# Peptides against a protein of PDB entry 3VA4: the designs that were tried, part 78

Target 1, 107 residues: chain A of PDB entry 3VA4
Amino acid sequence: EPIGQLRLFSGTHGPERDFPLYLGKNVVGRSPDCSVALPFPSISKQHAVIEISAWNKAPILQDCGSLNGTQIVKPPRVLPPGVSHRLRDQELILFADFPCQYHRLDV

## One batch from the design tools (peptide; made by RFdiffusion4, then SolubleMPNN)

Design b2_p18_5_s2 (from b2_p18_5, 13 letters changed)
Fold by OpenDDE base, seed 4:
Structure b2_p18_5_s2 (fold): chain B 107 residues (1-107), chain A 18 residues (1-18)
Amino acid sequence: as target 1 above (107 residues)
Amino acid sequence: AAAALEAELTAQNLALEA
């Protein structure tokens, strides 16, 4: 069962989409085999990774050297590639210019 | 409206972690 959720807000690309997040690595990227597949030109094939451990429910977000970056919205912060960022529940993230929100599921 | 909600949720999150 999913431990978390990543919501892609609605926009010009289309309606809102929710992606389940599981234990282990959840890759965010344009490639269709990514756990969080964002099939948009501005998203790198492997853009970022959200890793969730059983012993620590708080996910770790890392940018994978994406072209257009990964940013925390508040406070604004561009994530350098490979630098770990612990996601907080309801945290807002920009993958390139696509706004997303992490939600920790109560399971 | 959505932006306001998102902002509030983010603010709450920051307050809890700080």
Scores: peptide ipSAE 0.067, ipTM 0.656, DockQ to the pose 0.025
Fold by OpenDDE base, seed 2:
Structure b2_p18_5_s2 (fold): chain B 107 residues (1-107), chain A 18 residues (1-18)
Amino acid sequence: as target 1 above (107 residues)
Amino acid sequence: AAAALEAELTAQNLALEA
């Protein structure tokens, strides 16, 4: 079962969508085979990865050298490609210009 | 969608600073 969730907030693209996150690598990208498929032209085919090693450990977010970047909202920070960022519960993330939120699930 | 708005504003600010 999912250990986390990535929420894509509603916007011009449409309604809110929730994506389950599992142990291992959860790829965020435009490609339809991504765990978190964001089918938008400003999203790279493989944009970023959220890796979850265990239910009791913070996931690691890495930008995969995306064209339009990955940013943390609070505090504002652009993630350099390949640099590990430990996600906090409820953390707000921008993939390109798409606002998302990570949520740790109670499992 | 306060969180989404905050993120959008952050993106705008980053764009202005770039």
Scores: peptide ipSAE 0.025, ipTM 0.571, DockQ to the pose 0.048
Fold by OpenDDE base, seed 3:
Structure b2_p18_5_s2 (fold): chain B 107 residues (1-107), chain A 18 residues (1-18)
Amino acid sequence: as target 1 above (107 residues)
Amino acid sequence: AAAALEAELTAQNLALEA
């Protein structure tokens, strides 16, 4: 059962999409076998990872050395590769130039 | 206590940046 959600906002690529997040490592990337598959050329094959160790702990986001980077929107922060960032509920994230939002699910 | 959780996450992320 998913314990989190990553929303990709609508844009030139098309409509909004929601991706479920599970316990363990949720890889964000262009490769089709990623948990969060973003099939866009500006996204690295393995771009970032969202790791969830428990339902009651904040997920950890790490950039995987992506070409076009991973950023937190508020307050603005470019994530250095491999550096852990704990996600808040409703946190806004840029993977390259694609705006997304993390949402913690109630159950 | 949502505010306390947010404050804790802020402190954790600041420590990770150092």
Scores: peptide ipSAE 0.258, ipTM 0.796, DockQ to the pose 0.021
Fold by OpenDDE base, seed 1:
Structure b2_p18_5_s2 (fold): chain B 107 residues (1-107), chain A 18 residues (1-18)
Amino acid sequence: as target 1 above (107 residues)
Amino acid sequence: AAAALEAELTAQNLALEA
């Protein structure tokens, strides 16, 4: 069952989309194989990873050396590749220029 | 757009904005 959700806000690309996040690695990227598939040119094939462990339900976000980066909106921070960032509920994230929001599910 | 997104932040996120 999903532990969290990543929302891709609506924009010029189209309507809002919600992606379920599960235990383990949830890869964010342009590749259709990604758990969170963002089929946009500015997104790297394997852009970032959101990992959720059974021991800690708080997701760990890491940029995978993406071309256009991964940023936390507030407080503003560009994530260096491979550096772990623990996601907070309702946290806003930019994958390249695409705004997303993490939501922890009550489960 | 930025203002709209910021409105989605939780109290914790706002508190850490400094």
Scores: peptide ipSAE 0.079, ipTM 0.664, DockQ to the pose 0.027

Design b2_p18_5_s3 (from b2_p18_5, 12 letters changed)
Fold by OpenDDE base, seed 4:
Structure b2_p18_5_s3 (fold): chain B 107 residues (1-107), chain A 18 residues (1-18)
Amino acid sequence: as target 1 above (107 residues)
Amino acid sequence: EEAAREAELTALNDALEA
């Protein structure tokens, strides 16, 4: 069962989409093989990774050297490649310019 | 849902501008 959810807000690209997040690595990227597939030109094929461990359930977000970056919204922070960021529930994230929100599921 | 989205996007914009 999913431990978390990544919501892509609606926009000019289309309607809102919710992506389940599971234990292990959830790759965010333009590639259709990604767990969180964001098929947009400004998204790198392998843009970022959200890794969830069974030990703490708190996702770790890392940018994978994306072209247009990964940004935490509040407080604002551009994630350097490979730098771990522990996601907080309801945290807002920008992959390139696409606003997303992490939600911890009650499991 | 839409209201929540708008609030979040507003917060996002405010944070980016700060």
Scores: peptide ipSAE 0.032, ipTM 0.631, DockQ to the pose 0.035
Fold by OpenDDE base, seed 2:
Structure b2_p18_5_s3 (fold): chain B 107 residues (1-107), chain A 18 residues (1-18)
Amino acid sequence: as target 1 above (107 residues)
Amino acid sequence: EEAAREAELTALNDALEA
């Protein structure tokens, strides 16, 4: 069962999409094999990873050395590659210029 | 849900404008 969710907000690319997040590594990237597949040119094939080690622990977001970066919106912060960022519930994230939101699910 | 999304996007926009 999913223990988190990543929402891609609607935009010029199309409608909103929700991606379930599971225990382990949830790769965000342009490759269709990614858990969070964002098939857009500005997204790296393997852009970032959301790692969830337990249902009662905050997920860890890491940029994977993406071309166009991963950023936290508030407070604004560019994530250096490989540096662990603990996601807060409802945190807004930019993968390249695509706005997303992490949501913790009740399990 | 729609209202929540709009609020989120507004917050995002505010952050990007700063």
Scores: peptide ipSAE 0.031, ipTM 0.616, DockQ to the pose 0.033
Fold by OpenDDE base, seed 1:
Structure b2_p18_5_s3 (fold): chain B 107 residues (1-107), chain A 18 residues (1-18)
Amino acid sequence: as target 1 above (107 residues)
Amino acid sequence: EEAAREAELTALNDALEA
């Protein structure tokens, strides 16, 4: 059962999508085998990773050296490749130009 | 057609990453 969720907001690419997040590494990327598969040109094959070590701990987001970057929306922050960022509940994230939101699930 | 679309997206991404 997922302990988190990543929402991809609707946009020109299509409708909103919700991706479950599990313990361990949740890879975000264009590759179909990614936990969070974002099949869009601006998304790197392996774009970023959301690592969840425990249900009661904030996930760690890292950019994997993506072409178009990973950013936190509020407060604005560009994530340097490989630098850990602890996600807050309801945090808004940009993978390239795709706005997403992390949500902690109460399971 | 969906497969074709995905293939195109992949190609575009590959081009960007190249």
Scores: peptide ipSAE 0.333, ipTM 0.826, DockQ to the pose 0.511
Fold by OpenDDE base, seed 5:
Structure b2_p18_5_s3 (fold): chain B 107 residues (1-107), chain A 18 residues (1-18)
Amino acid sequence: as target 1 above (107 residues)
Amino acid sequence: EEAAREAELTALNDALEA
């Protein structure tokens, strides 16, 4: 059962998509093997990772040394590669220039 | 749901403009 959700907002790339997040590492990237597959050229094959260690703990987001970066929107922050960022519920994230939102699910 | 999305996108835009 998913513990969280990552929403990719609609845009020029297409419609909105929701990706379930599970315990462990949820890789965000262009590769179709990623848990959160964002098949866009500006997304690195393995762009970032959202690690969820427990249902009652905030996920950890890390950029994996992506080409076009990972940013927190509010407050604005560019995530240095490999540095842990604790995600807040409803947090807005930019993977490259793709706006996403993390949502904690009730489990 | 659409209204919520619009609000989120607006917030996103506002944050990016700051």
Scores: peptide ipSAE 0.032, ipTM 0.626, DockQ to the pose 0.033

Design b2_p18_5_s4 (from b2_p18_5, 14 letters changed)
Fold by OpenDDE base, seed 2:
Structure b2_p18_5_s4 (fold): chain B 107 residues (1-107), chain A 18 residues (1-18)
Amino acid sequence: as target 1 above (107 residues)
Amino acid sequence: EKEALEEKLIAENEALEA
Protein backbone atom coordinates (compact mmCIF):
# COMPACT_ATOMS: atom_id res chain seq x y z
CA GLU B 1 0.00 0.00 0.00
CA PRO B 2 1.33 3.42 -0.94
CA ILE B 3 2.13 5.75 1.92
CA GLY B 4 2.87 8.77 -0.22
CA GLN B 5 2.07 10.27 -3.57
CA LEU B 6 3.94 12.38 -6.06
CA ARG B 7 1.72 14.43 -8.32
CA LEU B 8 2.97 15.67 -11.66
CA PHE B 9 0.88 18.71 -12.51
CA SER B 10 -0.68 19.05 -15.92
CA GLY B 11 1.21 21.00 -18.54
CA THR B 12 2.36 21.05 -22.12
CA HIS B 13 3.50 17.46 -21.63
CA GLY B 14 -0.02 16.28 -20.89
CA PRO B 15 -2.50 15.76 -18.08
CA GLU B 16 -1.85 15.42 -14.38
CA ARG B 17 -0.39 12.12 -13.19
CA ASP B 18 -0.18 10.71 -9.68
CA PHE B 19 2.58 8.30 -8.73
CA PRO B 20 2.36 6.14 -5.62
CA LEU B 21 5.30 6.20 -3.22
CA TYR B 22 6.28 3.23 -1.09
CA LEU B 23 8.65 2.39 1.72
CA GLY B 24 12.22 2.33 0.49
CA LYS B 25 13.71 4.09 -2.51
CA ASN B 26 11.43 5.67 -5.08
CA VAL B 27 13.59 6.68 -8.02
CA VAL B 28 12.48 9.62 -10.13
CA GLY B 29 13.76 9.59 -13.67
CA ARG B 30 13.29 9.19 -17.39
CA SER B 31 14.05 5.49 -17.27
CA PRO B 32 10.89 3.39 -17.50
CA ASP B 33 12.15 1.29 -14.59
CA CYS B 34 11.88 4.22 -12.21
CA SER B 35 9.15 4.22 -9.57
CA VAL B 36 8.31 7.71 -10.77
CA ALA B 37 8.88 7.50 -14.49
CA LEU B 38 8.93 10.89 -16.16
CA PRO B 39 9.54 10.12 -19.84
CA PHE B 40 10.76 13.55 -20.82
CA PRO B 41 14.09 14.42 -22.44
CA SER B 42 14.98 17.07 -19.85
CA ILE B 43 14.70 14.49 -17.06
CA SER B 44 17.79 12.41 -16.36
CA LYS B 45 17.54 8.63 -16.56
CA GLN B 46 18.00 8.58 -12.81
CA HIS B 47 17.18 12.11 -11.79
CA ALA B 48 16.42 11.95 -8.08
CA VAL B 49 15.36 9.61 -5.32
CA ILE B 50 12.69 9.83 -2.65
CA GLU B 51 13.50 7.52 0.22
CA ILE B 52 10.81 6.70 2.76
CA SER B 53 12.01 4.84 5.84
CA ALA B 54 8.72 4.87 7.77
CA TRP B 55 5.13 6.06 7.38
CA ASN B 56 5.53 8.52 10.24
CA LYS B 57 8.84 9.95 9.05
CA ALA B 58 9.34 12.64 6.43
CA PRO B 59 10.72 11.29 3.15
CA ILE B 60 14.22 12.23 2.06
CA LEU B 61 14.68 13.70 -1.41
CA GLN B 62 18.09 13.67 -3.08
CA ASP B 63 19.12 14.81 -6.52
CA CYS B 64 21.24 12.17 -8.23
CA GLY B 65 23.42 14.53 -10.20
CA SER B 66 20.76 15.35 -12.73
CA LEU B 67 21.54 17.52 -15.71
CA ASN B 68 18.72 19.99 -15.18
CA GLY B 69 18.45 19.85 -11.42
CA THR B 70 15.96 19.43 -8.64
CA GLN B 71 14.48 22.36 -6.76
CA ILE B 72 12.13 23.05 -3.89
CA VAL B 73 9.69 25.88 -4.60
CA LYS B 74 8.91 27.27 -1.13
CA PRO B 75 11.16 28.16 0.40
CA PRO B 76 13.28 28.18 -2.77
CA ARG B 77 16.08 25.62 -2.68
CA VAL B 78 18.32 24.23 -5.38
CA LEU B 79 19.33 20.76 -4.24
CA PRO B 80 23.00 19.95 -4.73
CA PRO B 81 23.61 16.34 -5.77
CA GLY B 82 23.43 13.90 -2.89
CA VAL B 83 22.28 16.44 -0.32
CA SER B 84 19.35 15.23 1.75
CA HIS B 85 16.15 17.25 1.85
CA ARG B 86 13.30 16.22 4.14
CA LEU B 87 9.98 16.60 2.35
CA ARG B 88 7.06 18.34 3.98
CA ASP B 89 3.52 17.34 3.19
CA GLN B 90 2.35 19.21 0.11
CA GLU B 91 5.93 20.14 -0.79
CA LEU B 92 6.26 21.61 -4.28
CA ILE B 93 9.19 20.24 -6.25
CA LEU B 94 10.67 21.01 -9.64
CA PHE B 95 12.38 18.17 -11.47
CA ALA B 96 14.02 20.11 -14.25
CA ASP B 97 11.11 22.37 -15.17
CA PHE B 98 8.35 19.92 -14.29
CA PRO B 99 6.33 20.97 -11.25
CA CYS B 100 5.37 18.21 -8.85
CA GLN B 101 3.88 17.93 -5.40
CA TYR B 102 4.50 15.43 -2.62
CA HIS B 103 1.49 14.33 -0.61
CA ARG B 104 1.55 12.20 2.51
CA LEU B 105 -1.24 9.64 2.49
CA ASP B 106 -3.24 8.83 5.60
CA VAL B 107 -3.06 5.06 5.87
CA GLU A 1 1.03 20.56 15.51
CA LYS A 2 1.36 20.15 11.76
CA GLU A 3 2.65 23.69 11.41
CA ALA A 4 5.20 23.07 14.13
CA LEU A 5 6.38 19.92 12.39
CA GLU A 6 6.71 21.77 9.10
CA GLU A 7 8.75 24.46 10.80
CA LYS A 8 11.05 21.82 12.25
CA LEU A 9 11.56 20.31 8.82
CA ILE A 10 12.35 23.71 7.34
CA ALA A 11 14.89 24.36 10.08
CA GLU A 12 16.40 20.91 9.63
CA ASN A 13 16.78 21.41 5.91
CA GLU A 14 18.30 24.86 6.39
CA ALA A 15 20.82 23.39 8.81
CA LEU A 16 21.77 20.74 6.27
CA GLU A 17 22.32 23.38 3.62
CA ALA A 18 24.55 25.54 5.85
Scores: peptide ipSAE 0.331, ipTM 0.820, DockQ to the pose 0.022
Fold by OpenDDE base, seed 1:
Structure b2_p18_5_s4 (fold): chain B 107 residues (1-107), chain A 18 residues (1-18)
Amino acid sequence: as target 1 above (107 residues)
Amino acid sequence: EKEALEEKLIAENEALEA
């Protein structure tokens, strides 16, 4: 069962989409093999990873050396490749120019 | 409590990037 959710807000690309997040590594990227598949040109094939080690621990977000970067909106942070960032509930994230939001689910 | 925890996470992340 999913223990988290990544919401892709609606935009020019289309409607809002929700992606379930599970224990382990949830890869974000353009590749259709990714857990969070964002099929957009500005997204790298392997863009970032959200790793969830336990339901009671903050997920860790890492940029995977993406071309167009990964950023936290508030407080604003550009994530250097491979550097761990602990996600807060309701964290607003930019993958390239695509705004997303992490949500911890009640399980 | 939630806010306090979030502030801790912010502080941790700031320390990691420093």
Scores: peptide ipSAE 0.340, ipTM 0.831, DockQ to the pose 0.022
Fold by OpenDDE base, seed 3:
Structure b2_p18_5_s4 (fold): chain B 107 residues (1-107), chain A 18 residues (1-18)
Amino acid sequence: as target 1 above (107 residues)
Amino acid sequence: EKEALEEKLIAENEALEA
């Protein structure tokens, strides 16, 4: 069962998409092998990683040295590569210019 | 408790970047 969810909001790229997140490392990137595959040119092959160690613990988001960066919307933060950021439920994230939202699932 | 937890996480991240 998924522990969390990453929602990619609808836009010019297409409709909304929900990606399940599991225990362990969930890689976000352009590569089709990524847990969260975002097949867009502005997304790095391995853009970022969301690591979930337990269902009752906030996930850790890290940028993997992406070309166009990873940002938190509220409050605004540009994440330096490799720096851990603990995700809040309903956290709004920008991978390059693509708006997403993390959602903790009830398990 | 959700609000308190969110504030705690914000403070934790603030401390990390300081």
Scores: peptide ipSAE 0.320, ipTM 0.815, DockQ to the pose 0.022; fails the geometry check
Fold by OpenDDE base, seed 4:
Structure b2_p18_5_s4 (fold): chain B 107 residues (1-107), chain A 18 residues (1-18)
Amino acid sequence: as target 1 above (107 residues)
Amino acid sequence: EKEALEEKLIAENEALEA
């Protein structure tokens, strides 16, 4: 049962896609093995990780040393590699130049 | 399943980060 969702907004790459997020580590990256697979050249093979614990279901986002970075949109913040950022519901994220939105599911 | 708890935890985290 997913407890969160990451939405990749539509763009030149194609239509929007929703990725379920589960307890534990949800890896965001270009590699097809990633929980959130973003098969785009500007995305690193292992770009970032969204970790959700049972004790605190508010996700923690970390950039994994990606080439093109991870940013929070509002307020603007570039995430240094390995620095934890707590995601709020509806938070907007840029993985490289791909806009995404975290959504906490009603569970 | 635990939306109310999640919201509280989110609020707590926001307060800690403020």
Scores: peptide ipSAE 0.024, ipTM 0.545, DockQ to the pose 0.019; fails the geometry check

Design b2_p18_6_s1 (from b2_p18_6, 10 letters changed)
Fold by OpenDDE base, seed 5:
Order: C-alpha cells, then structure tokens, then sequence
Structure b2_p18_6_s1 (fold): chain B 107 residues (1-107), chain A 18 residues (1-18)
C-alpha cells in the first residue's frame, strides 16, 4: 500500500494528478517507466528520486542532475544534484516549473 | 487553501530562479 502521495497541481498542462509513493525509490521523470511520470519536455527522463526507507521516516528527495532543476518553495532552496533533502509533510516542490506537494498518508 | 498555495508558488517563481 502507498505510504505517501505526490500531488501535481493543475495548470496549463492539465488537471491535478495524484501519484502514490511506496517503500523504496520513487523516480520522478519524463520517462513513462518512472513511478511519478511527468510527461513534459522540460522534465528530465530521470529528474529526481523520492526514497522512502520506512513508514515512520521522512522521505528523502534528491535531484538526479536534472536539466531544469528541483526546488523547495518554503524556505526557498535549489537542491544540488545528489544532495539529500528530508521531506516534511505538505512540502511544496518545483520539478522544473511544475508545482507539486508531498503528503504523508496515515496508514 | 489551494488558492493560497498557488499564490505562494507564483510568488516564489517571481523572486527565485535556479
């Protein structure tokens, strides 16, 4: 069962979408093989990864050397490639220019 | 709210770039 959720907010690209997150590595990218598939040209084929090691631990977000970057909204921060960022519940994230939100599920 | 989140994101884009 999913332990978390990544929400892609609605925009010019289309409606809101929710992606389930599971234990292990959840790859964010343009490739359809990604756990979180964002089929947009400004997203790298393998853009970032959200790794969940346990249900009671904060997920780790890492940018994978993406072309257009990964940012945290509050406080503002560009994530250097390969640097671990612990996600807080309700964290707001930009993958390239696409706004998303992480949500921890109570399971 | 959803609207507030969108406003915060828009504000972030305006003043912060990689």
Amino acid sequence: as target 1 above (107 residues)
Amino acid sequence: SQELIEQLIAEHRARYRP
Scores: peptide ipSAE 0.101, ipTM 0.724, DockQ to the pose 0.164; fails the geometry check
Fold by OpenDDE base, seed 3:
Structure b2_p18_6_s1 (fold): chain B 107 residues (1-107), chain A 18 residues (1-18)
Amino acid sequence: as target 1 above (107 residues)
Amino acid sequence: SQELIEQLIAEHRARYRP
């Protein structure tokens, strides 16, 4: 059962998509094998990772040395590659130029 | 709403670009 969700907001790329997040590592990337598959050329094959170690613990987001970066929107911050960022509920994230939102599921 | 979220994101993008 998913513990979190990553929402990709609608845009020129298409409609909104919701990706379930599970315990462990949820890879974000262009590769179709990624847990969060974002099939867009500006997304790196393995762009970032969202790691959820426990249901009651904030997920950790790390950029994996992506070409076009990972950013937090509010407050704005570019995430250095490999540096852990603790995600807050409803955190707004940019993977390259694609706006997403993490939210915790109440399970 | 998503419209409001998009406005918020755009606002922050306007103030901050990497």
Scores: peptide ipSAE 0.095, ipTM 0.722, DockQ to the pose 0.142
Fold by OpenDDE base, seed 4:
Structure b2_p18_6_s1 (fold): chain B 107 residues (1-107), chain A 18 residues (1-18)
Amino acid sequence: as target 1 above (107 residues)
Amino acid sequence: SQELIEQLIAEHRARYRP
């Protein structure tokens, strides 16, 4: 069962989409086989990873050396490649220029 | 709301992105 959710907000690219997040590595990227597939040219094939361990349901986000970066909106932070960022519930994230929000699920 | 989020993103871009 999903432990969390990543919501891609609506925009010029299309409607809102929700992606379930599971234990283990949830890859964010342009490649269609990514757990969070964002099929946009500015997204790297493997852009970032959201890892959820059995120890703690709070995910760790890492940029994978993406071309156009990964950023936390509030408080603002540009994520250096490979540096772990612990996601808080309701965290707002930019993958390249695409706004997303992480939600912890009550399950 | 979507509008609020867009505002926050715009502010972030203004401060931290070229």
Scores: peptide ipSAE 0.102, ipTM 0.722, DockQ to the pose 0.149
Fold by OpenDDE base, seed 2:
Structure b2_p18_6_s1 (fold): chain B 107 residues (1-107), chain A 18 residues (1-18)
Amino acid sequence: as target 1 above (107 residues)
Amino acid sequence: SQELIEQLIAEHRARYRP
């Protein structure tokens, strides 16, 4: 059962996509085996990780030393590699140039 | 709204793109 969701907004790449997030590490990256597979050349094979340690705790986002970076939109912040960022519900995230939104699911 | 989100994203891209 998913604990959260990451939404990739629509764009030139295509329509909106929703990715379920589970307990543990949810890898964001270009590799097809990633939990959040973003098959775009500007996304690193292993770009970032969203770790959920418990259903009632905010997920932790870390950039994995990606080439084109991970950013929080509001308030603006570029995430240094390996530094933990607590995701708020409805958090807007850029993986490279791809806008996404995290939201918590009721469990 | 979706439109507001798109505006926020566009503004961020303009100012903070690596």
Scores: peptide ipSAE 0.108, ipTM 0.730, DockQ to the pose 0.183

Design b2_p18_6_s2 (from b2_p18_6, 11 letters changed)
Fold by OpenDDE base, seed 3:
Structure b2_p18_6_s2 (fold): chain B 107 residues (1-107), chain A 18 residues (1-18)
Amino acid sequence: as target 1 above (107 residues)
Amino acid sequence: SEELIEQLIEEHKARYRP
């Protein structure tokens, strides 16, 4: 059962997509075996990771040394590789230039 | 709405710096 969700907003790449997030490490990347598979050339094979340690704790986002970076939209912040960022519910995230939103699910 | 989100993104997004 997913305890979080990452929404990829619609854009030139296509329609909106929702990715379930589970306990543990949810890898965001271009590789098809990633938990959040973003099959776009500007996304690194293993771009970032969202780690959820417990249902009642904020997930941690880390950039994995991606080529085109990971950013928080508000307040604006570029995430240094490997540095933990605690995600807030409804956090807006840019993976490269792809806008996403983290959403905590009620379970 | 998505439009509002896009506006927020455009207003607040940062430029990636390696």
Scores: peptide ipSAE 0.054, ipTM 0.671, DockQ to the pose 0.140
Fold by OpenDDE base, seed 1:
Structure b2_p18_6_s2 (fold): chain B 107 residues (1-107), chain A 18 residues (1-18)
Amino acid sequence: as target 1 above (107 residues)
Amino acid sequence: SEELIEQLIEEHKARYRP
């Protein structure tokens, strides 16, 4: 059962998509084997990771050394590779040029 | 809206260049 969700907003790339997030590491990347597969050329094969533990309600987001970066939108912050960012509910994230939003599921 | 999203992207756009 998913305990979080990552929403990819609609845009020129296509319609909105929702990705379930589970306990453990949820890899965000262009590779099709990523749990959050974003099949776009500006997304790195393994772009970022959202890790959710049983001990921590808030997910940890890390950029994996992506080419085009991972950013928190408000307040704006570019995430250096490997630096942990604790996601807030409803947080807006940019993976390269793709706006996303994390939200907790009530489970 | 898509336009708002695009504006948001442009406003906060920054890239890490390894």
Scores: peptide ipSAE 0.060, ipTM 0.669, DockQ to the pose 0.142
Fold by OpenDDE base, seed 4:
Structure b2_p18_6_s2 (fold): chain B 107 residues (1-107), chain A 18 residues (1-18)
Amino acid sequence: as target 1 above (107 residues)
Amino acid sequence: SEELIEQLIEEHKARYRP
């Protein structure tokens, strides 16, 4: 069962979409094989990874050396490739120019 | 931009959980 969710906000690309997040690695990328598949040209095939630990369920976000980057919105921070960022509930994230929000599911 | 994202948040405020 999913223990988190990544929401892609609506925009010119289309409507809002919700992606379930599971224990382990949830890859964010343009490739259809990704757990969070964002089929947009500005997204790298494997753009970032959200890894969720069974111990505390708090996700760790890492950029995978994406072309157009991964950013935390508030407070602003560009994530260097491979540097771990611990996501907080309701964290706002930019994958390239696509705004997303992580939230923890109460399960 | 953060400002634009904040605007989106306000527009979709009802869909966010407390």
Scores: peptide ipSAE 0.057, ipTM 0.677, DockQ to the pose 0.071
Fold by OpenDDE base, seed 5:
Structure b2_p18_6_s2 (fold): chain B 107 residues (1-107), chain A 18 residues (1-18)
Amino acid sequence: as target 1 above (107 residues)
Amino acid sequence: SEELIEQLIEEHKARYRP
């Protein structure tokens, strides 16, 4: 069962989409094989990864050396490639220019 | 860019509320 959720907010690309997040590595990218598939040209095939090691621990977000970057919104921060960032509940994230939000599920 | 982030936040302001 999913432990978290990543919400892609609505935009010119289309409506809001919700992606379940599971234990292990949840890859964010343009490739359809990604757990969080964002099929947009500005998203790298393997853009970032959200790793959840345990249900009671904060997930770790890492940019995978994406072309257009991964950013935290509050406070604003560009994530260097491969550097671990612990996600807070309700964290707002930009993958390239696509705004998303992580939230923990009560399971 | 910071400007882009601010624009996106404004566009989704209702969703970015705590």
Scores: peptide ipSAE 0.047, ipTM 0.668, DockQ to the pose 0.083

Design b2_p18_6_s3 (from b2_p18_6, 10 letters changed)
Fold by OpenDDE base, seed 4:
Structure b2_p18_6_s3 (fold): chain B 107 residues (1-107), chain A 18 residues (1-18)
Amino acid sequence: as target 1 above (107 residues)
Amino acid sequence: SEALIQALQEEHAARYRP
């Protein structure tokens, strides 16, 4: 069962999309094999990873050395590649220029 | 939500540019 959700907000790319997040590594990227598949040119094939462990169900976000970066919106922070960022519920994230929001699910 | 995100992006646009 999903432990979290990543919402891609609507935009010029299309409608809003919700992606379930599971235990383990949830890869964010342009590749269709990614858990969070964002099929947009500005997204790297493997852009970032959201990792959730059973011990600590608060997700850890890491940029994977993406071309156009990963940022936290509030407070604003550019994530250096490979540096862990613990996601808070309702946190706003930019993958390249695409705004997303993490939501913790009650499980 | 989009309006808020857009506003925040505008305020910090320079920081998000490579």
Scores: peptide ipSAE 0.062, ipTM 0.686, DockQ to the pose 0.152
Fold by OpenDDE base, seed 5:
Structure b2_p18_6_s3 (fold): chain B 107 residues (1-107), chain A 18 residues (1-18)
Amino acid sequence: as target 1 above (107 residues)
Amino acid sequence: SEALIQALQEEHAARYRP
């Protein structure tokens, strides 16, 4: 059962896509094996990870040493590789230049 | 809104490198 959701907003790449997030590690990347597969050349094969340790705890986002980076939009922050960022509900995230939003699901 | 997201993307996006 999904605990959260990552939404990729619509853009020149195509329509909006929603990805369920589960307990454990949810890898974001260009590789089709990723939980959140973003098949775009500017996304690293394994770009970032969203780790959810429990349904009642904030997920942790880490950049995995991606080429084009991971950023929080508000307030703006570039995430250094491997540094944990605790996600807030409704947080806006840039993977490379792709805008996404995390939201917590009611369980 | 889509307009807001686009504006935020333009202002804060990391520089693309192939």
Scores: peptide ipSAE 0.066, ipTM 0.687, DockQ to the pose 0.239
Fold by OpenDDE base, seed 2:
Structure b2_p18_6_s3 (fold): chain B 107 residues (1-107), chain A 18 residues (1-18)
Amino acid sequence: as target 1 above (107 residues)
Amino acid sequence: SEALIQALQEEHAARYRP
């Protein structure tokens, strides 16, 4: 059962897509093996990871040393590689130039 | 960034497209 959701907003790349997030590590990247597969050239094969340790704990986002970076929109912040960022519900995230939003699910 | 602006608008349940 998913604990959270990552929404990729619609854009020139195509329509909106929703990705379920589970306990453990949810890898974001261009590789089709990623939990959150973003098949775009500007996304690194393994771009970032969203780790959820428990249903009642905020997920941790880490950039994995991506080429084009991971950013929090509000307040603006570029995430240094490997540094843990605790995600807030409804957090807006840029993976490279792709806007996404984390949403906590009630389970 | 238009994509970012759109995302922010969607967060606030508002959209504008020409």
Scores: peptide ipSAE 0.054, ipTM 0.684, DockQ to the pose 0.090
Fold by OpenDDE base, seed 3:
Structure b2_p18_6_s3 (fold): chain B 107 residues (1-107), chain A 18 residues (1-18)
Amino acid sequence: as target 1 above (107 residues)
Amino acid sequence: SEALIQALQEEHAARYRP
């Protein structure tokens, strides 16, 4: 069962989309094979990864050396490639220019 | 973007709910 969720907010690209997140590595990227597939030109094929080790631990977000970057919105922070960032519940994330939100599911 | 603005507004609005 999913342990978390990544919400892509609605925008010019279309309606809101919710992606389930599971134990292990959840790859965010333009490639259709990604757990979180964001089929937009500004998203790298493998853009970032959200790794969840356990239901009771904060996920780790890493940028994978994406072209257009991964940022935390509040407080503003550009994530250096390969550097681990622990996601807080309700964290707002920009993959390139696409606003998303992580939240933990009740398990 | 409008989506980002809305997301930020919703995040802030949630903080003011009793």
Scores: peptide ipSAE 0.066, ipTM 0.687, DockQ to the pose 0.053

